# Designs tried in a protein design run: peptides against a protein of PDB entry 6CSU. Part 1

No score or structure here was measured in a lab: all are predicted.

Target 1, 51 residues: chain A of PDB entry 6CSU
Amino acid sequence: GALEELRGQYIKAVKKIKCDMLRYIQESKERAAEMVKAEVLRERQETARKM
Unless a header shows other numbers, all headers, positions and changes below count from the first letter of the chain.
Peptide ipSAE is a variant of ipSAE made for these designs: the mean of its two directions, with the distance scale d0 fixed at 1.0 Angstrom where the peptide's residues are scored. Compare it only between designs on the same protein; published cut-offs may not carry over.
A fold fails the geometry check if it doesn't show the stated peptide or something in it is severely misdrawn.

## One batch from the design tools (peptide; made by RFdiffusion4, then SolubleMPNN)

Design b1_p8_2_s1 (from b1_p8_2 with V3I E8K)
Fold by OpenDDE base, seed 3:
Structure b1_p8_2_s1 (fold): chain B 51 residues (1-51), chain C 51 residues (1-51), chain A 8 residues (1-8)
Amino acid sequence: as target 1 above (51 residues)
Amino acid sequence: as target 1 above (51 residues)
Amino acid sequence: EYIEIIEK
């Protein structure tokens, strides 16, 4: 019936949102890691110039 | 320096967002489970009335 | 080390 269909649609929507959020978290971690790598590279270059 | 501070602030913000998102996912799962339970109860009552 | 922690 209509109630079961609504429930099914809700669960499906929640699953999609969960997947999207987990992907976003993973991508955000990757972006953060790349920003750290870029900073470390710049710092190493600055240190090398001072030697 | 300013660059390191900015990077640190970004990582801190990302961690906060991650925690908020994971909490939201957990709460959404709990809400979905409760909706299923409520539906099952209603369906059982309807079945009982038909007997 | 910190990069490895972030990526895991």
Scores: peptide ipSAE 0.110, ipTM 0.595, DockQ to the pose 0.020
Fold by OpenDDE base, seed 2:
Structure b1_p8_2_s1 (fold): chain B 51 residues (1-51), chain C 51 residues (1-51), chain A 8 residues (1-8)
Amino acid sequence: as target 1 above (51 residues)
Amino acid sequence: as target 1 above (51 residues)
Amino acid sequence: EYIEIIEK
């Protein structure tokens, strides 16, 4: 009935949100990792120049 | 030094990611809530028509 | 319809 249908739709919506969130988190972490790696490289170069 | 600067940058990046995630979650929940409300209304209308 | 809204 209507209640079961609504429940199903709610569950589906929640699952989608969960998936989207997890994807966003993963992508954000990857971007952050790349930024950190780039920064580390820059810092090493700066250190090398000062030697 | 370089280590402290890198640490600072890392912390800043993490904080930004956290904020972005929280915002995304909040917005997603709001969208879901609106959809659910709309669905409830539709279901009520369907029920009414069948009466 | 609900699914479509969620995807937006």
Scores: peptide ipSAE 0.110, ipTM 0.609, DockQ to the pose 0.023; fails the geometry check
Fold by OpenDDE base, seed 1:
Structure b1_p8_2_s1 (fold): chain B 51 residues (1-51), chain C 51 residues (1-51), chain A 8 residues (1-8)
Amino acid sequence: as target 1 above (51 residues)
Amino acid sequence: as target 1 above (51 residues)
Amino acid sequence: EYIEIIEK
């Protein structure tokens, strides 16, 4: 019935949101790691220039 | 120094991730709500067709 | 409409 179908659609939507969120979090963490690496590289280059 | 700058970059990255996550969650919830509305509409139309 | 929403 209508209520069962609605419940099914809700659960399906929530599952999709969960998957998308996990993917997004992972990608965001990877971008953050890259930002840190870039900063470390810049610092190393700065140190090298001063030697 | 290098450690302080790294810490700063890390904190900045984490804050960005948090904000992005919250935005994504909100947008996903809105999409889910719209999906539910669409399903309810479909069910109502189906019911009407059977009358 | 439903399909479009699910694909996003």
Scores: peptide ipSAE 0.095, ipTM 0.613, DockQ to the pose 0.021
Fold by OpenDDE base, seed 4:
Structure b1_p8_2_s1 (fold): chain B 51 residues (1-51), chain C 51 residues (1-51), chain A 8 residues (1-8)
Amino acid sequence: as target 1 above (51 residues)
Amino acid sequence: as target 1 above (51 residues)
Amino acid sequence: EYIEIIEK
């Protein structure tokens, strides 16, 4: 009936949101990793200049 | 330096958001599961009434 | 190693 259909629609929406959020998390992690890599590189360069 | 500190703060914030989102996803999945369970019970009850 | 920690 109508209620079951509405519940189904809700679950479908939740699944989509979950997927979107997981993708966002993954992308955020990747960006963070790149920021760390860049920082490490800068630190190494600074150390090298001090040697 | 200041830039490194800011980067660190960003990464820290991202980690918190990640945790919050993962928790939200888990809770959403649990709610969805309960909704499905309730729907199945209702369907069974309706079927039983028609017998 | 730090990157690995973040990526987990």
Scores: peptide ipSAE 0.111, ipTM 0.600, DockQ to the pose 0.021

Design b1_p8_2_s2 (from b1_p8_2, 4 letters changed)
Fold by OpenDDE base, seed 3:
Structure b1_p8_2_s2 (fold): chain B 51 residues (1-51), chain C 51 residues (1-51), chain A 8 residues (1-8)
Amino acid sequence: as target 1 above (51 residues)
Amino acid sequence: as target 1 above (51 residues)
Amino acid sequence: DYEKIIEK
């Protein structure tokens, strides 16, 4: 019935929102990891220059 | 000696950068969790309105 | 070592 359909739509919407946020977190972690790698590379170059 | 000091400074700098990035990730996760809670609350209100 | 700093 209409009540069960509404409940189902609510659950589906909440699940989608949660999945979107988890994806954002994962992408943010990946971007952060790449930024760390780039910074480490720059620091290695600077260290080598000072040797 | 100077070489060991330089290596130590490099390691310290890299550790600091990593810690800063990890803190950013943690804060991002916390913000995301709060955004999910807010969205779920809005969706519940919208669902109730449609009943 | 340096890899341990990055990965762990």
Scores: peptide ipSAE 0.101, ipTM 0.503, DockQ to the pose 0.054; fails the geometry check
Fold by OpenDDE base, seed 1:
Structure b1_p8_2_s2 (fold): chain B 51 residues (1-51), chain C 51 residues (1-51), chain A 8 residues (1-8)
Amino acid sequence: as target 1 above (51 residues)
Amino acid sequence: as target 1 above (51 residues)
Amino acid sequence: DYEKIIEK
């Protein structure tokens, strides 16, 4: 019935949102890691330049 | 120093990620609510059509 | 530019 169908669609939507969220979190963490790497590289280059 | 700067930048990045995540969650919930509304409307229309 | 990276 209508209520069961609605419930099913709601659950499906929530699952989709969860997956999207987890993907977003992972990608964001990867970008943050890349930022850290870039900063470390910059600092190393700066140190080398001063030698 | 380099470590303090890195720490500061990391914290800033994490805070940004948190905010983006919360926004994403909210927007996703709103989209889900709209999907539910659309489905309810469809079901009501279907019921009316059969009357 | 960290801000640019975060905004991606």
Scores: peptide ipSAE 0.148, ipTM 0.602, DockQ to the pose 0.024
Fold by OpenDDE base, seed 4:
Structure b1_p8_2_s2 (fold): chain B 51 residues (1-51), chain C 51 residues (1-51), chain A 8 residues (1-8)
Amino acid sequence: as target 1 above (51 residues)
Amino acid sequence: as target 1 above (51 residues)
Amino acid sequence: DYEKIIEK
């Protein structure tokens, strides 16, 4: 019935949001890691120059 | 220095957001599972009544 | 190694 259909749609929507959030978290992790990597490299280069 | 402090704060903030999102996803999973469980139980009860 | 910290 219509009620069951609505419940099914709700569950489907929640699953989609979950997947989207997991993807966002993964992408944010990757971006943050890249930023830190770049910073570390710059710091190493600066340290090396000062030697 | 202040720059290193800011970097540390950024990393800490990212970690917090990650944890919060993972918690939200977990809670959403639990809620969705409970909704499905309740629906299945209702459907079983309806089926049983119609026997 | 800050990258390791974030990627955990």
Scores: peptide ipSAE 0.161, ipTM 0.591, DockQ to the pose 0.024
Fold by OpenDDE base, seed 5:
Structure b1_p8_2_s2 (fold): chain B 51 residues (1-51), chain C 51 residues (1-51), chain A 8 residues (1-8)
Amino acid sequence: as target 1 above (51 residues)
Amino acid sequence: as target 1 above (51 residues)
Amino acid sequence: DYEKIIEK
């Protein structure tokens, strides 16, 4: 019936939100890792300059 | 050392992001539930009007 | 500060 269909739509919407947020978290982790790598590279270059 | 401290800051930042996103998911679920409840109420009121 | 990561 109509109520069951509405419940189904609710569950579908919640699952979509969850998937989108998990993807965002994953992408944010990847960006953070790239920032750390860039920082390490800068640190190494600065150290090399002082040799 | 400096690298270990940077790694620590990275982990802290990632954990903060994860917590914020999980909170957002939870709040979105709550908002969706409220929308469903409002829809059910409107449906019941419409049905009652037709009695 | 890694908070700027969220704005990307």
Scores: peptide ipSAE 0.159, ipTM 0.598, DockQ to the pose 0.047

Design b1_p8_2_s3 (from b1_p8_2 with V3E E7K)
Fold by OpenDDE base, seed 4:
Structure b1_p8_2_s3 (fold): chain B 51 residues (1-51), chain C 51 residues (1-51), chain A 8 residues (1-8)
Amino acid sequence: as target 1 above (51 residues)
Amino acid sequence: as target 1 above (51 residues)
Amino acid sequence: EYEEIIKE
């Protein structure tokens, strides 16, 4: 009935939010990985200069 | 140096946020599953009454 | 060290 349909719509909305959050996390992870790569390279360069 | 330490702290903070979001998603998934279970049971009961 | 922070 209408009540079940409303509950179904709620669950579907929650599923969408979950998917959007997972996508955001994945993109954030990729950006963070690039930042880490750049930082590690800078640290290695600085360490080399201090030898 | 201090700048690298600050960058490290930033990355660690991002990691924490990611973990918190994943935990939230997991908990939300579990709550949604319980809601679905309850709804399915209600639907089955209603269907049975309409036979 | 940084790589371990981003893993998962």
Scores: peptide ipSAE 0.145, ipTM 0.607, DockQ to the pose 0.023
Fold by OpenDDE base, seed 5:
Structure b1_p8_2_s3 (fold): chain B 51 residues (1-51), chain C 51 residues (1-51), chain A 8 residues (1-8)
Amino acid sequence: as target 1 above (51 residues)
Amino acid sequence: as target 1 above (51 residues)
Amino acid sequence: EYEEIIKE
């Protein structure tokens, strides 16, 4: 019925939002990892330059 | 240095966003569960009324 | 702190 349909639509929407958020979190982690790697590389290069 | 500080700020921001998102997901799940429970209750009451 | 974000 209409009530079940509305509930179904809500659940579907929640699932979509959840998926989007999890994807965003994953991408944010990847960006953070790249940022760390870049810093480490710079530090190593700077150290090597001084040696 | 400034670069490390900026990275630190980014990491902190990412952590906050992640926490907020996870909380939102959890709350959404809870809301969905309550919606289901409400529907089930209504259906049971309707059925009982007909019996 | 970085490990928490990256690895979780």
Scores: peptide ipSAE 0.142, ipTM 0.607, DockQ to the pose 0.024
Fold by OpenDDE base, seed 3:
Structure b1_p8_2_s3 (fold): chain B 51 residues (1-51), chain C 51 residues (1-51), chain A 8 residues (1-8)
Amino acid sequence: as target 1 above (51 residues)
Amino acid sequence: as target 1 above (51 residues)
Amino acid sequence: EYEEIIKE
C-alpha cells in the first residue's frame, strides 16, 4: 500500500544520503592529508635552506 | 606561522563537520527504524482485525 | 525484520 511505498522511498533516500556523506567525509580527510603533506614539504625546504 | 594556523583551523572545522554528519546519520537511522516499527505495528493490528 | 536494511 501507499504506506509501504512511502516507507520504502524514505529508506532509499536515507541510504543515498548516508553514502554521500561518507564519501564527503573520506574526501575531506584526503584533502586534509594533502594540506599536511604540503606544509611538511615547505617546512623541510625551509630547513634545508638553513643548512 | 600563519600557514600552520590556517591548516589547523581547517582541520578543526573538518573534524566538527564530520562529527555533525555522523550524528545526523545515526539520528536518521533511528528515525527510519521507528518508522518501520510503526508500520509493522499497524500491519499487525490490521491483520488482527481480519481474524 | 527490516531494520537490517538501515544498518547497511
Scores: peptide ipSAE 0.128, ipTM 0.608, DockQ to the pose 0.022
Fold by OpenDDE base, seed 1:
Structure b1_p8_2_s3 (fold): chain B 51 residues (1-51), chain C 51 residues (1-51), chain A 8 residues (1-8)
Amino acid sequence: as target 1 above (51 residues)
Amino acid sequence: as target 1 above (51 residues)
Amino acid sequence: EYEEIIKE
């Protein structure tokens, strides 16, 4: 019925939001990792340049 | 030395923050799952009531 | 060590 359909739509929306949030978290972790890698590379290059 | 100790303290702090964030994400996922389960239960109960 | 902090 109409109420069940509305509940189904709510569940679908919640699941979508969950998936979007998890994807955002994963992408944020990847971006953070890339920033760390870049900093480590700069540090290593700086050390090598001074040697 | 003092610089290495400060670096160690920073790394320790970052690790703690990471763990706290991951725990928060896990708990948020569990809360979201519980909300979905509760709504599914209400939907099933509504269906059963109408039958 | 820094990379180990970020990766899961």
Scores: peptide ipSAE 0.140, ipTM 0.547, DockQ to the pose 0.032

Design b1_p8_2_s4 (from b1_p8_2, 3 letters changed)
Fold by OpenDDE base, seed 5:
Structure b1_p8_2_s4 (fold): chain B 51 residues (1-51), chain C 51 residues (1-51), chain A 8 residues (1-8)
Amino acid sequence: as target 1 above (51 residues)
Amino acid sequence: as target 1 above (51 residues)
Amino acid sequence: DYIEIIEK
């Protein structure tokens, strides 16, 4: 019925939001990891320059 | 050493961001669930009024 | 490595 359809639509919307946020977290983690890698590499080069 | 300390600090920062985002998702899910519950209740009342 | 741990 109409009520069940409405409930289904809202549940579907909530699930989509959850999935989008989980994807965002995964991508954010990947970007953060790359930032850390780049910073560590720069610091190694800076250290090597001073040695 | 200084390089290891820097790496440790960045890893710690990334872990904090991850935890904050996971908490945000959990709280967002709870808020969304309450919104759905409220909407379903309103629709039930509206349906009952029309019956 | 530490990066792999972060990405898990």
Scores: peptide ipSAE 0.142, ipTM 0.597, DockQ to the pose 0.047
Fold by OpenDDE base, seed 3:
Structure b1_p8_2_s4 (fold): chain B 51 residues (1-51), chain C 51 residues (1-51), chain A 8 residues (1-8)
Amino acid sequence: as target 1 above (51 residues)
Amino acid sequence: as target 1 above (51 residues)
Amino acid sequence: DYIEIIEK
């Protein structure tokens, strides 16, 4: 019936959202890591120039 | 410096968001499971009444 | 290092 279909559609939607959110989390972590790497690299270059 | 602090604050914010999102995912899964359980229960009760 | 910890 209509109610069962509605529940099924809800669950399907939740699964999609879950996947999207997990992907976003992964991408956010990668971006954060890259920002830190860039900082470390700049600091090392600065140190090298002082030597 | 200010730029390093900004990067640190960004990472901290991302970690908070990650935690919130993971919690939301878990809660959504639990709600979905409860909806399915409720449906199954109603169907079983309907069957029982027909017998 | 710290970067590795963030990536996990």
Scores: peptide ipSAE 0.129, ipTM 0.594, DockQ to the pose 0.021
Fold by OpenDDE base, seed 1:
Structure b1_p8_2_s4 (fold): chain B 51 residues (1-51), chain C 51 residues (1-51), chain A 8 residues (1-8)
Amino acid sequence: as target 1 above (51 residues)
Amino acid sequence: as target 1 above (51 residues)
Amino acid sequence: DYIEIIEK
């Protein structure tokens, strides 16, 4: 019935949101890691230049 | 020093990710709620039409 | 399409 259909659609929507969220978080973490790596590189280059 | 700077940048990045994640989740939930409302409306209209 | 709406 209508209630079951709505429930099914809700669950489907929630699952989609969960997957999208996890993907977004993972990609954001990867971007943050890249920023950190870039900073480490800059600091190492700065140190090397001072030698 | 470099370690403290990196730590600070890491914390800043993590905070940004957290905020973005929460915003995304909230907006996604709101969109899902709207979809559910639309479905309820359709079902009610269907029922009314059958009366 | 619910999936399409969520992907916005």
Scores: peptide ipSAE 0.130, ipTM 0.615, DockQ to the pose 0.024
Fold by OpenDDE base, seed 2:
Structure b1_p8_2_s4 (fold): chain B 51 residues (1-51), chain C 51 residues (1-51), chain A 8 residues (1-8)
Amino acid sequence: as target 1 above (51 residues)
Amino acid sequence: as target 1 above (51 residues)
Amino acid sequence: DYIEIIEK
């Protein structure tokens, strides 16, 4: 019935949002890792110039 | 320096968003589970009345 | 088990 269909639609929507959010989190983590990597490399260069 | 601080702020913000999103996902899953549980119980009652 | 499927 209509009520079961509405529940099904809600669950489907929640699952889609979950997947989208997990993907966003993963991509954000990868971008953060790249920023850290670049910073560490620059810091090593600066350290080398001071020694 | 300012650039390193900005990178640090970005990473901190991303980590906070990640935690908030994971919490939201967990709560959404719990709500969905409750809706399914209620539906299953109602379906069992309907089945029993038809038998 | 619909609950188990959703919680995965």
Scores: peptide ipSAE 0.124, ipTM 0.606, DockQ to the pose 0.022

Design b1_p8_3_s1 (from b1_p8_3, 3 letters changed)
Fold by OpenDDE base, seed 3:
Formats: C-alpha cells, sequence, structure tokens
Structure b1_p8_3_s1 (fold): chain B 51 residues (1-51), chain C 51 residues (1-51), chain A 8 residues (1-8)
C-alpha cells in the first residue's frame, strides 16, 4: 500500500546517503595518504640538497 | 650522521601522524555506518507503529 | 580531528 511504498522509498534514500558518506570517507583516506606521501618526498629532497 | 638521523626521526614522526589520521578516518567510517543503521531501525519501528 | 581539513 501507499504507506509501505513511502517507507520503502525512505529506506532507499537512507541507504543512498549511507553509501555517499562511506565513499566520502574512503576518498578522504586516499587523499590523506597521498598528502603524507608528498610530504615525505619533499623532505627527502630537501635533506638531499643539504648534504 | 647527525643530519641523516634527524631526517630519519622526521620521517618516522610523519609516518606516525599518517597512521593516526588513517585510524581516525576508519573509526569515523564505522561510527557513520552505525548511525545510519540506527536511523533505519528507528524509522522502521515508527512506521510499524503507524500501520 | 576534522576530516574536512583533508581537503586542504
Amino acid sequence: as target 1 above (51 residues)
Amino acid sequence: as target 1 above (51 residues)
Amino acid sequence: MDPEKLKA
């Protein structure tokens, strides 16, 4: 019935939001890892120039 | 030498910070998932009471 | 920690 359909639509929407948030967190994790990688590389280069 | 040791210490510190950030992100992911789960459960219960 | 800082 109409009530069940509305409930189903709501649950579907919540599931979509869940997926969006989890994807955001995963992407943030990847960005953080890349930033740290870049930092390490820069410091290695700077140290090498000072040797 | 002293310069190499300092460089090594810096890199170690950066790696530690990386691990801390990644752990935080993972924990945030888990918390977000649990919040969504709770939301879905609440809405299911509310809908059931209104049927 | 605020994950939004990971965008900068």
Scores: peptide ipSAE 0.123, ipTM 0.560, DockQ to the pose 0.022
Fold by OpenDDE base, seed 5:
Structure b1_p8_3_s1 (fold): chain B 51 residues (1-51), chain C 51 residues (1-51), chain A 8 residues (1-8)
Amino acid sequence: as target 1 above (51 residues)
Amino acid sequence: as target 1 above (51 residues)
Amino acid sequence: MDPEKLKA
């Protein structure tokens, strides 16, 4: 009936939101890791140049 | 020498920051998952009550 | 930490 359909639609929407949030967090993790990697590389090069 | 030591200290500090950031992101992921789980459970109970 | 600062 209408209530079961509405329940199903809501649960589906919430599941989509969950997936989107978790994907965003994973992508943020990857970006953070790359930023740190780049910073370490730059610092190594700078230090090597000053030696 | 002093330059090598300073380089080592900086790299160590950056590694710590990386670990802290990644841990924060992981904890945020877990919190987001739990919030969605709780929402789905509440909606199921509400819908069941209205049937 | 602010996750909004990690946006692409």
Scores: peptide ipSAE 0.128, ipTM 0.563, DockQ to the pose 0.022
Fold by OpenDDE base, seed 1:
Structure b1_p8_3_s1 (fold): chain B 51 residues (1-51), chain C 51 residues (1-51), chain A 8 residues (1-8)
Amino acid sequence: as target 1 above (51 residues)
Amino acid sequence: as target 1 above (51 residues)
Amino acid sequence: MDPEKLKA
């Protein structure tokens, strides 16, 4: 009935939101990791010039 | 020398920040997952009362 | 920590 299909639609929407949130978090994780790698590399290069 | 130890301290600090950021992201992921589980469960219970 | 600041 109408209630069952509404329930199904609601649960589907919640699952979509979950997926989007977790993807956002994963992308944030990847960006954070790459920023750290770049910073460490630059620091090594800077140190090499000063030594 | 002083420059080498400063470099070491800087890199150590950057790695600490990386670790903290990734832990925060992981905790956010876990909280998001648990919130979705709780919401789906409540919705099922609510539906059961209305049917 | 603000997750939006993690974008770069």
Scores: peptide ipSAE 0.125, ipTM 0.565, DockQ to the pose 0.058
Fold by OpenDDE base, seed 4:
Structure b1_p8_3_s1 (fold): chain B 51 residues (1-51), chain C 51 residues (1-51), chain A 8 residues (1-8)
Amino acid sequence: as target 1 above (51 residues)
Amino acid sequence: as target 1 above (51 residues)
Amino acid sequence: MDPEKLKA
């Protein structure tokens, strides 16, 4: 009935929000990992040049 | 030598920062998931009471 | 989206 339809709409909206939030967190994780990777690479190169 | 030791110290520090950042992201993901779970549960109960 | 908002 109409009430079940409304419930369905709400749950679909909540699921979309969940996906958006978790995607943001995943992207943030990836960015953090890439920043650290770049730092490690730079440090290795800098120390190598000094040796 | 001394230069390799310094490099090692730096890389260890960077690895620690990486772990801290990724732990924060993981905890944020878990919190987001639990919030969504709670919302879905509340909505199910509210609609069930109205039916 | 601000990750600090996820702490609330």
Scores: peptide ipSAE 0.125, ipTM 0.561, DockQ to the pose 0.021

Design b1_p8_3_s2 (from b1_p8_3, 3 letters changed)
Fold by OpenDDE base, seed 5:
Structure b1_p8_3_s2 (fold): chain B 51 residues (1-51), chain C 51 residues (1-51), chain A 8 residues (1-8)
Amino acid sequence: as target 1 above (51 residues)
Amino acid sequence: as target 1 above (51 residues)
Amino acid sequence: MDPEKLPA
């Protein structure tokens, strides 16, 4: 009935939000890792330049 | 050094984002549950009215 | 909360 349908709709919405947010967290981690990697590379270049 | 500090800063930022997002997911679940509860109550009232 | 406005 309408009640069960509504319950299903809200549960579905919550599941989607959860998945989207977890994906965003993962993408944020990846971006942070790439920024750190870039800094490591710059530091290595500077070290090499000074040698 | 500066590299280790930067790494720490990004890790800290990611951890905060994760915590904030998980909290938002929990609050979203609670809001959805309350909306369903309200619908259940309305359905019960209508049933009682028809009896 | 707006994920688009989060840092990183």
Scores: peptide ipSAE 0.229, ipTM 0.656, DockQ to the pose 0.024
Fold by OpenDDE base, seed 1:
Structure b1_p8_3_s2 (fold): chain B 51 residues (1-51), chain C 51 residues (1-51), chain A 8 residues (1-8)
Amino acid sequence: as target 1 above (51 residues)
Amino acid sequence: as target 1 above (51 residues)
Amino acid sequence: MDPEKLPA
C-alpha cells in the first residue's frame, strides 16, 4: 500500500545519505593524507636548501 | 611551526565532521526505526477496528 | 546536514 511504499522510499533515502556521507569522509581523509605528503616533501626540500 | 599547526587544525576539523556525520546517520536510523514501529501499531489498531 | 557545505 501507499504507506508501505512511503516507508520504503524513506529508508532508501536514509541509505543514500549514509553512503554519501561515508564517501565524503573518505575523500576528506584522502585530502588530509595528500596534504601531509606535500608538507613532508616541502620540509625535506627546505632542509636540503639550508644544508 | 605555523604549517604544522594548520595541518593539525585541519585534521581535527575532519575528525569532528566525521563524528557529526556518524551521529546524524545514527539519529536518522533511529527515526526510521520509530516510524516503522508507529506504522505497525497503527496497522494493528486499524485491523482490530475492522474486525 | 549538508556535507557539501562542511569544511575539510
Scores: peptide ipSAE 0.236, ipTM 0.650, DockQ to the pose 0.059
Fold by OpenDDE base, seed 4:
Structure b1_p8_3_s2 (fold): chain B 51 residues (1-51), chain C 51 residues (1-51), chain A 8 residues (1-8)
Amino acid sequence: as target 1 above (51 residues)
Amino acid sequence: as target 1 above (51 residues)
Amino acid sequence: MDPEKLPA
């Protein structure tokens, strides 16, 4: 019936939101990690240039 | 140093994203639950009117 | 708390 269909739509929507949010968090973490890697490499180069 | 500051900024940004995403998921679940409640009430009224 | 831990 209509209630069961609505429940199905609700569950599907919540699952999609959860997956999208987890993916967004993961991608944000990956971008931040790459920024940190780049900074580490720059600092190593700066240290090497000061020796 | 610059690397420690970047790490601090990264951690702060990730924490904010996590909190915002969890709040968004929770609010979406609450909205969906209220929609289901409303549908249950409507179906009860429809059943009562058919009797 | 691990700041890198994903929400459950």
Scores: peptide ipSAE 0.204, ipTM 0.655, DockQ to the pose 0.073; fails the geometry check
Fold by OpenDDE base, seed 2:
Structure b1_p8_3_s2 (fold): chain B 51 residues (1-51), chain C 51 residues (1-51), chain A 8 residues (1-8)
Amino acid sequence: as target 1 above (51 residues)
Amino acid sequence: as target 1 above (51 residues)
Amino acid sequence: MDPEKLPA
């Protein structure tokens, strides 16, 4: 009935939100990793310039 | 320097978002579980009433 | 929570 359908809709919504959040977390980690990589490369260049 | 500080701030922000999201996911799962529990209890009552 | 509205 309507109750079961509402329950199903809620669970579906929760699952979608979960997937979206997990994807966002992963993308944020990837961006952080790229930021670290870029920083390390700049640090190496700066060190090389000073030697 | 400023770059390292910006990196640190970004990583801190990412970690906070991650924690908030994981908490929200957990709370959403708990709400879904409670909804299921309530539905099951109602279904049991309805079945008992019909017997 | 809307992940599209989150910073960083």
Scores: peptide ipSAE 0.238, ipTM 0.657, DockQ to the pose 0.062

